# Designs tried in a protein design run: peptides against a protein of PDB entry 4KTY. Part 25

Target 1, 266 residues: chain A of PDB entry 4KTY
Amino acid sequence: YVLNDIGVIFYGEVNDIKTRSWSYGQFEDGILDTCLYVMDRAQMDLSGRGNPIKVSRVGSAMVNAKDDEGVLVGSWDNIYAYGVPPSAWTGSVDILLEYRSSENPVRYGQCWVFAGVFNTFLRCLGIPARIVTNYFSAHDNDANLQMDIFLEEDGNVNSKLTKDSVWNYHCWNEAWMTRPDLPVGFGGWQAVDSTPQENSDGMYRCGPASVQAIKHGHVCFQFDAPFVFAEVNSDLIYITAKKDGTHVVENVDATHIGKLIVTKQI

## One batch from the design tools (peptide; made by RFdiffusion4, then SolubleMPNN)

Design b1_p10_3_s3 (from b1_p10_3, 5 letters changed)
Fold by OpenDDE base, seed 1:
Structure b1_p10_3_s3 (fold): chain B 266 residues (1-266), chain A 10 residues (1-10)
Amino acid sequence: as target 1 above (266 residues)
Amino acid sequence: MQHVLPFVKP
């Protein structure tokens, strides 16, 4: 989880799983220097740089360009005229070295690119890390731990009434660390995500969230456990919006989200 | 590429 400099990232559809090779390159020339530069750009004090909780949280913010001129600009509109399309990247090295050289965000990434670069960052700094792919990954936009799907009175979906969405797949990272800030038993793998999805206490960042806590339904522990929980375990709530303004729950689907979660063993 | 899946009626 630290020594491997090449990996496999799962993507595609749940019924058509695909893999892509990704070169992390944490030992390549200039990469450690670039990771330190990222922490410098974040204005991270020296005392915090030895704390994997702080480092992973800063990394989740800085691997995306939002808020802080971080590493990668995301794009999901199939328009990549001013950079490199996300699918063209084969590893983290070119991205990180371009960032270090230009001192400007690199275009463009999607989830696996963010996860790949973030994995390099974590491993480079000695934090065991892996990439996780979740198929049918929920994006809870209103922090209610469910996917709100609004139906017209005729039963058709009105997509304009909700900001909640589901990715065909989403990639994030798990980082291994102790969590002395949490109760005993909630150390180990921590979910962290650098893909800019939701604001977390003022920045587009996510985690570290205890995987063990989430698995046992404990979403009260820092950081961003409700969001990560929702990504893998949200119920679909089908709500009919009546003409009189009332809402009626028509159906609940507890099986749609998080159909498969995959990670590579080292 | 990742993309948003449309919701469908039950």
Scores: peptide ipSAE 0.564, ipTM 0.934, DockQ to the pose 0.916
Fold by OpenDDE base, seed 4:
Structure b1_p10_3_s3 (fold): chain B 266 residues (1-266), chain A 10 residues (1-10)
Amino acid sequence: as target 1 above (266 residues)
Amino acid sequence: MQHVLPFVKP
């Protein structure tokens, strides 16, 4: 999980699983220097750079350009006119070296690009890391641990009443570390995500969230456990918004989100 | 490419 410089990322649909090769290139010339530069741009104290909790959290913030002029600009509009389409990237090296040379955010990324670059960052700094793909991945926008789906009285979906969404797939990272800040048993794999999805205490970042804690429904532990929990285990709540302003729960689907979570064991 | 799935009727 540290020494492998080429990996496979799962994507596509749950019924049409696809794979793409990704070159992490953590040993390539200039890559470690760029990772250190990223930490410098984040103004990270030297004392914190040996703490994988702090490093992974800073990395989750800095791999995306939001807030801090970090590495990658996300785009999902299918235009990509002012940069490189996300699908054109084959690895982390070109992205990181472009960032280092230009000192400006690189355009453009989507989840697997963010995850690929973040995986390089973590591995460069000696943190075991892997990419995880979640099919039917929820994006909880209002922090209520559920997907709110509003229906008109005729049963049609009103997409304007919620910002909650479900990705066909989403990629993030798991990083291996001890969690002395958590109870015993919640170390090991920690979910971290550099795709800019939600603001976490002032910055677009996510994690580290204990995978063991999330698996056992412990969402009270730092960092961002509720959001990660929602990504993999949100219930779909179908709510009819009546003309009189009342809301009625019409249906609950507890099986739609997180239908398949895939990571490659190397 | 990553994309948002449309919500559908229950």
Scores: peptide ipSAE 0.511, ipTM 0.920, DockQ to the pose 0.902
Fold by OpenDDE base, seed 3:
Structure b1_p10_3_s3 (fold): chain B 266 residues (1-266), chain A 10 residues (1-10)
Amino acid sequence: as target 1 above (266 residues)
Amino acid sequence: MQHVLPFVKP
């Protein structure tokens, strides 16, 4: 989880799983320096740089460009005219070195690019890390742990009212660390996500969230456990918005989200 | 590429 500098990232559709190679290159020249530079740009105290909790949280913020001029600019609109299409990247090294050289965010990334770069960052700093792909990954935007799908009275989806969304797939990272800030048993793998999805206490970042806590339904533990829980376990709540302003739950689908979670073991 | 799946009415 630290030594491997080449990996495989799962993507695509749940019924058409695809893989792509990704070169993490955590041992390549300039990469460690760049990772340190990232923490410098984050103005991270030296005292915190030895704490994987703090490091992973800072990394989740800094691998994306939002808020802090971090590493990668995300783009999902299929317009990549001012940079490199996300699919063109083959590894973290070029991205990180470009960031270090230009001192400006690199364009563009999507989830696997963020996860790839973040994986390099973590591994470079000695934090065991892996990439996780979740198919039918929920994006809960109102922190209620469910996908609220609003329907018109005719049964059609009201896209304006429906703010939550589901990715065909989403990649994030798991980082291995102890969690002395949590109750016993919630150390180990921690979900961290550098893809800018939701604001977490002022910045687009996510985690570390205890995977064990999430698996056992404990969403009260820092950081961002509700969001991560929702990504993998949200129920779809179909709600009819009546003309009188009332809402009626028409259906609940507890099987739609998180249909497959895949990670490479090496 | 990553993309949002459209919701479909039940």
Scores: peptide ipSAE 0.571, ipTM 0.932, DockQ to the pose 0.921
Fold by OpenDDE base, seed 5:
Structure b1_p10_3_s3 (fold): chain B 266 residues (1-266), chain A 10 residues (1-10)
Amino acid sequence: as target 1 above (266 residues)
Amino acid sequence: MQHVLPFVKP
């Protein structure tokens, strides 16, 4: 999880799982320097740089360009003018070296690109890390741990009211560390996500959230456990918006989200 | 290799 410089990323659909190789290149020339530069740009103090909790949290913020002119600009509009389409990247090295050279965010990334670069960052700094793909991944926009799907009376989705969404797949990272800030037993794999999805205490970042805590429903544990929990275990709530302005729950689906979570095993 | 972009499920 630290020494392997080539990985596999899972993507596609839950019923048609696909894989793509990704070159992490954590040992390539200039990559460590770039990772240090990233932490410098984050104005991370020296004492924090030895703490994987702080490093992974800073990394989750800095791998995306939001808030802090971090590494990657996300784009989901399928235009990608003035940059490289997310699908064209084959590894982390070119992205990180471009960031270091230009000192400006690199265009463009989507979830697997963010996860790939973040994986390099973590591994380069000696933090065991892997990429995780979640199929039917929920994005809870209002932090209520459920996917609220608002429907018109004709059954069509009310896009104005519906703020929550479900990705066919989403990639993030798990980083291995002790969690002395949590109760005993909640160390080990921690979910961290650099794809800018939600604001976490002022920045687009996510984690580290204890995988064990998520599995046991401990959403009160730092960091961002409610959001990660929702990604993998939200109920779909179908709500009809009536003409009179009232909302009626029509259906609840507790089995749709997080149908499959995949990561490469070594 | 062409990567399939993620998309929001309807």
Scores: peptide ipSAE 0.336, ipTM 0.838, DockQ to the pose 0.163

Design b1_p10_3_s4 (from b1_p10_3, 4 letters changed)
Fold by OpenDDE base, seed 2:
Structure b1_p10_3_s4 (fold): chain B 266 residues (1-266), chain A 10 residues (1-10)
Amino acid sequence: as target 1 above (266 residues)
Amino acid sequence: MQHKLPFVKP
């Protein structure tokens, strides 16, 4: 989880799972220096740099360009005129070295690119880390742990009212650490995510969220456990918004989200 | 590429 510099990332569709190779390159020249530079840009004090909780949280913020001119600019609109298409990247090294050289965010990334670069960052700093892919990954927009799908009276989806969404797949990271800030038993793997999805206490970042806490429904534990829980375990709630302003729940689907979660074991 | 899935009526 630290020594491997080449990995496999799962992507595609749940019924057509695909894999791509990714070179993490945590031992390549200039990469450690770049990781330290990222922490410097984050204005992270020296006392926190030995704490994997703080490091992983800062990393989740800084690997994306939002808020702080971090490493990667995301793009999901198939317009990549001012940079490199996300699919053209084959590893973290070129991205990190470009960031260090230009001192400007690198364009462009999607979830696996963010996860790949973040994995390099974590491993480079001695934090055991792996990439996780979730198929039918929910994006809860209002932090209620549900996918609220609003329907017109004719049964069609009201796209204006429906703010929640679902990714065909989403990649994030799990980092191994102790959690002295949580009750005993909630250390180990922690979900962290550098893909900019939701604002977490003022920044686009996510985690560390205890995987064990998520599995046992302890969404009150820091950080961002409700969001991560929703990604893998939210129900679809179909709501008819009537003209009189009343809402009626028409259907509930508890099987749609989190159909498969996979990770490479090496 | 990663993309959002459209919701369908039940």
Scores: peptide ipSAE 0.581, ipTM 0.937, DockQ to the pose 0.931
Fold by OpenDDE base, seed 1:
Structure b1_p10_3_s4 (fold): chain B 266 residues (1-266), chain A 10 residues (1-10)
Amino acid sequence: as target 1 above (266 residues)
Amino acid sequence: MQHKLPFVKP
């Protein structure tokens, strides 16, 4: 999880799973220096740079450009006129070196690009890391651990009444570390995500969230466990909005989200 | 490319 400089990222649809090669290049010239530069840009104290909890959290913030002029600008509108389409990238090296050279965010990324660059960052700094792909990945926008789907009285979906959404797939990272800040048993793999999805205590970042804690339904532990839990385990709540302003739960679907979670073994 | 999936009625 540290030594491999080439990986495979899963993407596509749950019924049409695809793979793409990604060159992490953590040993290429200038890459470690760039990772250190990223931490410098984050104004990270030297005392924290040996702590994988702090490093992974800073990395999750800095791999995206939001808030802090970090590495990558995301784009999902199919308009990439001012940069490189996300699908054109084949690895982390060109992105990181461009960032180091220009000292400006690189355009453009989507989840697997963010995850690829973040994986390089983690591995460069000696943190075992892997990429995880979740199909039918929920984006809980209001932190209620469910997907709110509003129906008209005729049963049709009103897409304007909810900010919740579902990705066909989403990629994030898992980083291996001890968690002395958590109860015993919640170390090991920690979910971290650099794709800018939700604000976490003032910044677009996510994690580290204990995979073991989430697996056992513990969402009370730092950081961002509720959001990560929702990505993989949200129920769809179908709510009829009545003309009188009342809401009635019509259906609950506990099987729609997180249909498949895939990660590569080293 | 990743994209958002629309919700559908039950």
Scores: peptide ipSAE 0.580, ipTM 0.939, DockQ to the pose 0.900
Fold by OpenDDE base, seed 4:
Structure b1_p10_3_s4 (fold): chain B 266 residues (1-266), chain A 10 residues (1-10)
Amino acid sequence: as target 1 above (266 residues)
Amino acid sequence: MQHKLPFVKP
């Protein structure tokens, strides 16, 4: 998970799984220097740069451009006239070198681009890392661990009453590290996500969240465990918003989110 | 491309 410089990223739909190659290029000229530059731009203390918990959290923040003029600008509006379409990228090297040269955020990325660049960042710094794809990935916007779906009285969805949403697929990273800040058994793979989705203690970042903790429902552990838990295990709560202002739960679907989670084992 | 799926009624 450190030495491989080419990978496969899963995407598409759960019923039409697709793969794309991604060149991480962690050994290419200028890439390690760029990763160090990223930490410099984050004003990360030297004492923290040997701590994979701090490094992965800073990387989560800095791979996206929000808050701190980090590496990548996300775009999901199908209008990419002022940069490179997310699908045109084939690896991390061109993105990181452009960032280092221009000292400005690179346009544009979506989840697999963020995950690809973040994977390079982690591997460059000696942190074992892999990309994870979750199909039907929830985006909990109000931190209640569920997907709120509001219905009109006629049963049609009112999309204006919630900011919760579901991605057809979402890619993030898992990084291998010890977690001395957590109870024994919650080290190992940690979920980290550089795609700008939600604010976490003042900036758009996510993780590290213990995969073992999440698998066992321990969402109280830092960092961002509730959000990651929701991505893979949220129930869909169908709520009828009645004309009198009352809300009635009409249906609960516990099978819709996280239908398939895929990661490369080699 | 990654995109948000519209919610559907039950």
Scores: peptide ipSAE 0.526, ipTM 0.927, DockQ to the pose 0.900
Fold by OpenDDE base, seed 3:
Structure b1_p10_3_s4 (fold): chain B 266 residues (1-266), chain A 10 residues (1-10)
Amino acid sequence: as target 1 above (266 residues)
Amino acid sequence: MQHKLPFVKP
């Protein structure tokens, strides 16, 4: 989880699971320097750089370009005219070295690119880390722990009212650390995510969220546990929005989200 | 590529 410089990332569809190789390159020349540069750009205090909780949270923010001119610009428009298509990247090294050289965000990434670069960042700084893939991954945009699907009276989805969405798959990271700020038993693997999805207290970042806490239904613990919980466990709530503004729950699907969570064991 | 799945009526 620290020494491996090549990994496997799961992607694709839940019924057609695919793998891609990713070169983390945490030992390559200039990579550690770049990781330190990232923390410098974040203006992270030196005293916090030894704390994996702070480091992983800062990394979550800085691996994406939003807010702080971090490493990667996300794009899902299938155009990618002003940079490299996300699928063209094979590892973290070129991305990180370009960022260090240009001092500008690198275009473009999607979830596995963010996760790959973030994995390099974590491992480079001595934090055990792995990439996790969640199939049918929910994106809760209003922080209510559910997918709100609004229907017209005819049963069709109202795309204007429906803001929540589901990824076919989503990749994020788990970082191993103690959590002295949480109750005993909620250390170990912590979910962290650098793909810009939702704002967390002023920045596009996510985690660290205790995997054990989430597994036991505890979403009250910092950081961003409700969002991570929703990614893997939210119910689909089908709501008919009537013309008079009233809402009627038509159906609830508790099996749609988080159909499979996969990670490499080594 | 990563993409959003469309919702369908129940």
Scores: peptide ipSAE 0.579, ipTM 0.936, DockQ to the pose 0.936

Design b1_p10_4_s1 (from b1_p10_4, 4 letters changed)
Fold by OpenDDE base, seed 2:
Structure b1_p10_4_s1 (fold): chain B 266 residues (1-266), chain A 10 residues (1-10)
Amino acid sequence: as target 1 above (266 residues)
Amino acid sequence: SVPEVELLYE
C-alpha cells in the first residue's frame, strides 16, 4: 500500500468490470518534492504535516483545482480542447510534474485520475492508501441519505426537479490511519475523496470518513460520513411529479446503490 | 482509451 508504484483501477459497469493500469510513481524524481509543494500551496502548518488526518483532508482539497488552484481541473462534458482528455493519462507523474512546473491546475481529470493522483500523494507521504471503485455510486446533494429521482408522468426523468445523481462508477481512496479523534474501533481504513462533488465546511473535499463507522451507520462521525454513507447506501426513491403539482412515490429501490465495491488487495 | 463516467437516474 506504500511501496507499489504501479496499480490497477477498476472501472466500467457492474456487469462488465474493467481494469486499467495506473503508474503512481511515488518514488520518481521530483514527485515527493511536488507533494511537499502541494502542502505549501495549501499553506499547511508544519505541525500538521505529520498528522495523517490533516494531511489526507488537505490532500482531498488540493488534488482538485476548486477553491485553491489545486492540481487537477475536472471535466465531464467531453470538451477537452484546452488540455489532455482524462482517458489519455496513464499515471500520476506527468500530472504532478506539470503542476509543479507550471504552478497552475492541470487539465483534465475525472474520478480515476483524481484517485490516481491522490493515491500518489498519500503514498509519497507514507500514508498507506488504495483506490476503491464503487459501482452505482450515489451523489447526495441535500444530505438526506436518499436519491430522489423525479419522473414525468410519461416515466422520463424530470431533470429540473432531480438534483441528486448516480454515477455508473466512482473512484475514491482509502487511507490507513488511527483516529484518536473518534471512539475506539473506528481507526483503520478511512475514505477520502479528491473528486470535487460536494462542499465540506467551505471547500470541495471529502474525508477522512471511518470505513468502520460507515459500515455500522455512524454518520455523526467526522469527516463527511453522511456523504460517504449516501454514496454506498442511499435508497432510490422514484417520485412522479403530476401536472397538478402533486408528488407520488412510485417505487423505492434499496439495493441499487453501492451494488459492488472493489479494490486491489495489494 | 477508458470510458468516461456516466450519470444515471435509473
Scores: peptide ipSAE 0.176, ipTM 0.777, DockQ to the pose 0.139
Fold by OpenDDE base, seed 3:
Structure b1_p10_4_s1 (fold): chain B 266 residues (1-266), chain A 10 residues (1-10)
Amino acid sequence: as target 1 above (266 residues)
Amino acid sequence: SVPEVELLYE
């Protein structure tokens, strides 16, 4: 989880699982220096750089460009005129070296690109890390632990009312660390995500959230456990918005989100 | 090629 410089990322659909190779390149020239530069740009105190909790949280913020001119600009509109299409990247090295050279955010990334670069960052700094792919991954935007899908009377989605969303797949990272800030048993794998999805206490970042806590429904533990829990275990609530403004719950689907969570074993 | 991630139910 630290020594492997090449990996496999799962993507596609739950019924058509695909894999792509990704070169992490954590031992390549300039990559460690770039990771240190990222922490310098974050103005991270030297005393915190040995703490995997702080490092992973800072990395979660800094691998995306939001808030802090971090590494990657996300784009999901299929218009990549001012950079590299997300699918064209084959590894982290070119992205990180471009960031270090230009001192400006690199265009463009989507979830697997964010996860790939973040995996390199974590491994460079001696934090065991892996990429996780979740099929039918929820994005809860109001922290209510459910997907509120509003429907018109004809059954079509009301996009004005529907703020929550579901990705066909989403990639994030798990980082291995002790959690002395949590009760005993909630160390080990921690979910961290650098794809900009939600604001967490003033910045687009996510985690570290204890995987063990999430598995047992303990969403009260820092950081961002409710959001990560929702990604893998939200109920879909289908609500019909009537013409008179009345809302009627038509259906609840507790089985759709988090159909499959996959990671490569090392 | 890697397909782009897609938003569902919007």
Scores: peptide ipSAE 0.255, ipTM 0.821, DockQ to the pose 0.140
Fold by OpenDDE base, seed 4:
Structure b1_p10_4_s1 (fold): chain B 266 residues (1-266), chain A 10 residues (1-10)
Amino acid sequence: as target 1 above (266 residues)
Amino acid sequence: SVPEVELLYE
């Protein structure tokens, strides 16, 4: 998980799983220097750079451009006119070297691009890391651990009534570390995500969240456990918004979100 | 067939 410089990222649909190659390039010239530069731009204290908890949290913030002029600008509007389409990237090296050279955020990324670059960052710094793909991935915007889907009376989705969303797939990272700040047994794999989805204590970042804690429903553990839990285990709540302003729960689906979570075993 | 994500619900 540290020495492998080429990976596979899963994407597509749960019924049509696809794979793409990704070159992490953590040993390529200038890549480690760029990762150090990223931490410098974050104004990260030297004393914190040896702590994988702090490093992974800073990395989750800095791989996206929001808040801090980090590495990648996200775009989901299918325009991409002022940069490189997310699908055109084949690895982390060109992105990181462009960032280091220009000292400006690189355009554009989506989840697998963020995850690919973040995987390089973690591996460069000696943190074992892998990419995880979650099919039917929820984005809980109001921190209620539910995916609220509002329906019109005709059964069509009303996207104006909630900011919650479900992606066909989402990619993030798991990083291996001890968690002395958590109870015994909640070390190991930690979910971290650099795709800018939600604000966490003032910055678009996510994790580290203990995979063991999430698996056992311990959402009270730092960091961002409720959000990660919701990504993989939210109930879909179908709510009909009536013309009189009342809301009626029409259906609850507890099996749709997180239907398949895939990672490459090395 | 495009690797870009799709919003199933917005």
Scores: peptide ipSAE 0.262, ipTM 0.822, DockQ to the pose 0.168
Fold by OpenDDE base, seed 1:
Parts: sequence; C-alpha cells; structure tokens
Structure b1_p10_4_s1 (fold): chain B 266 residues (1-266), chain A 10 residues (1-10)
Amino acid sequence: as target 1 above (266 residues)
Amino acid sequence: SVPEVELLYE
C-alpha cells in the first residue's frame, strides 16, 4: 500500500465495471518535496505532520482547490477550455509538479483524479492508502442520512426540489492508521475524500472516518462519518410532490446505494 | 477517452 507506485482505479457502472491504470509516482523526483509544500501551503504545524489523522484531514482539504488554493480544480460540466480534461490524466506526477511550479491550482479533476493525487500524497508521507470505488454513491446534501428523490404526480423525477444526488460511481481513499481519539477497535482503515462534495467544519474536506465504525452504524465518531455512511448506505426515499404542496412517500429502497464497493488488494 | 462520472436522478 505504500510501495506500489502504479495502481488500478475502478470506474464505470455496477453492471459494467471498468479499470484504468494510474501512476502514483510517490518516488519520482520532486514529489515528496511537493507533498511537503502542500502541507506548508496549508500552514500545518510541524508538530502535526507526524500525526496521520491530522495529515489525512489536511490532505483531504488541500488536494482540492476550494477554500485554500489547493492542488486540483474540479469540473463536471464538460467544459475544460482552460486546462486538461479530467480523463486525460494518467497519473499524479504531472499534476503535483505543475502545482509546485505554478503555485496555482491545476485544472481539472474529477473523483478518480482527486483520489489518485490524494493516494500519492498519503503514500509519499508513509501512510498506507488505497483507492475505493463505490457504485451508486449517494451525495446527501442536507445531512439527513437519506437520499430524497422527488417525483411529479406523473412519476417523473423533479430534480429541482432537492440537492441530493447519486453518482454512478465515486472514488475516495482509505488510509490505515490508529485512532487513539476513538474507542478501541475503530482504528485501521479510515475513509478520507478530497473530492469537494460537502463542507466539513468550514472547509471542503472529508474524514478520516472509521470504516469499522461506519460498518457498525456508529456515525457519531469524527470525522464526517454521517456523510460517508450516507454515501454507502442511504435509503432512497421516493417522494411525490402533490400540486397542493404536500409530500407523500411512495417508496423506500434500502438496497440501491452502495451496491458494490471495490478496492485493489495491493 | 475514459467516461466521466455521471450524476443520476437529475
């Protein structure tokens, strides 16, 4: 998890799983220096740089450009006129070296690009890390642990009534660490995500969230466990919006979200 | 080119 400099990222759809190669390049010239530079740009105290909890949380904020002029600008509108299309990247090295050279955010990324760069950052700093792909990944925008889907009376989806959404797939990272700040048994793999999805205590960041805690329904443990739980285990709530303004729950699907979670073994 | 992520239920 630390020594591998080339990986495979899963993407596509649950019924059509695809893979792409990604070069992490954590041993390439200038990459460690760039990772240290990222922590310098975050104004991270030297005393915190040995703590994987703090490092992974700072990394989740700094790999995206929001709030802090971090590494990558996200774009999902198919307009990439002032940079590189997300699909054109094949590894982390060019992105990180461009960031270090220009001292400006690099355009553009989507989830697998964020996850790829973040994986390099973690591995470069000696934190065991892997990329995880979740198919039918929920984005709970109102922190209610459910995915609200509003329907017109004719059964058509009305996407204007909620900001909740589902990705066909989403990529994030798991980082291995002890969690002395949590009860015994909640160390090990921690979910961390650098894709700018939701604000967490004032910044677009996510994690570390204990995978074991989430698996056992413990969403009260820091950091961002409710959001990560919702990504993998939200119920779909189908709500009909009546013409009179009333809402009626038509159906609940507890099996759709998080149908498959995939990661590479090595 | 590799397909990009897609939002569902929009």
Scores: peptide ipSAE 0.249, ipTM 0.816, DockQ to the pose 0.139

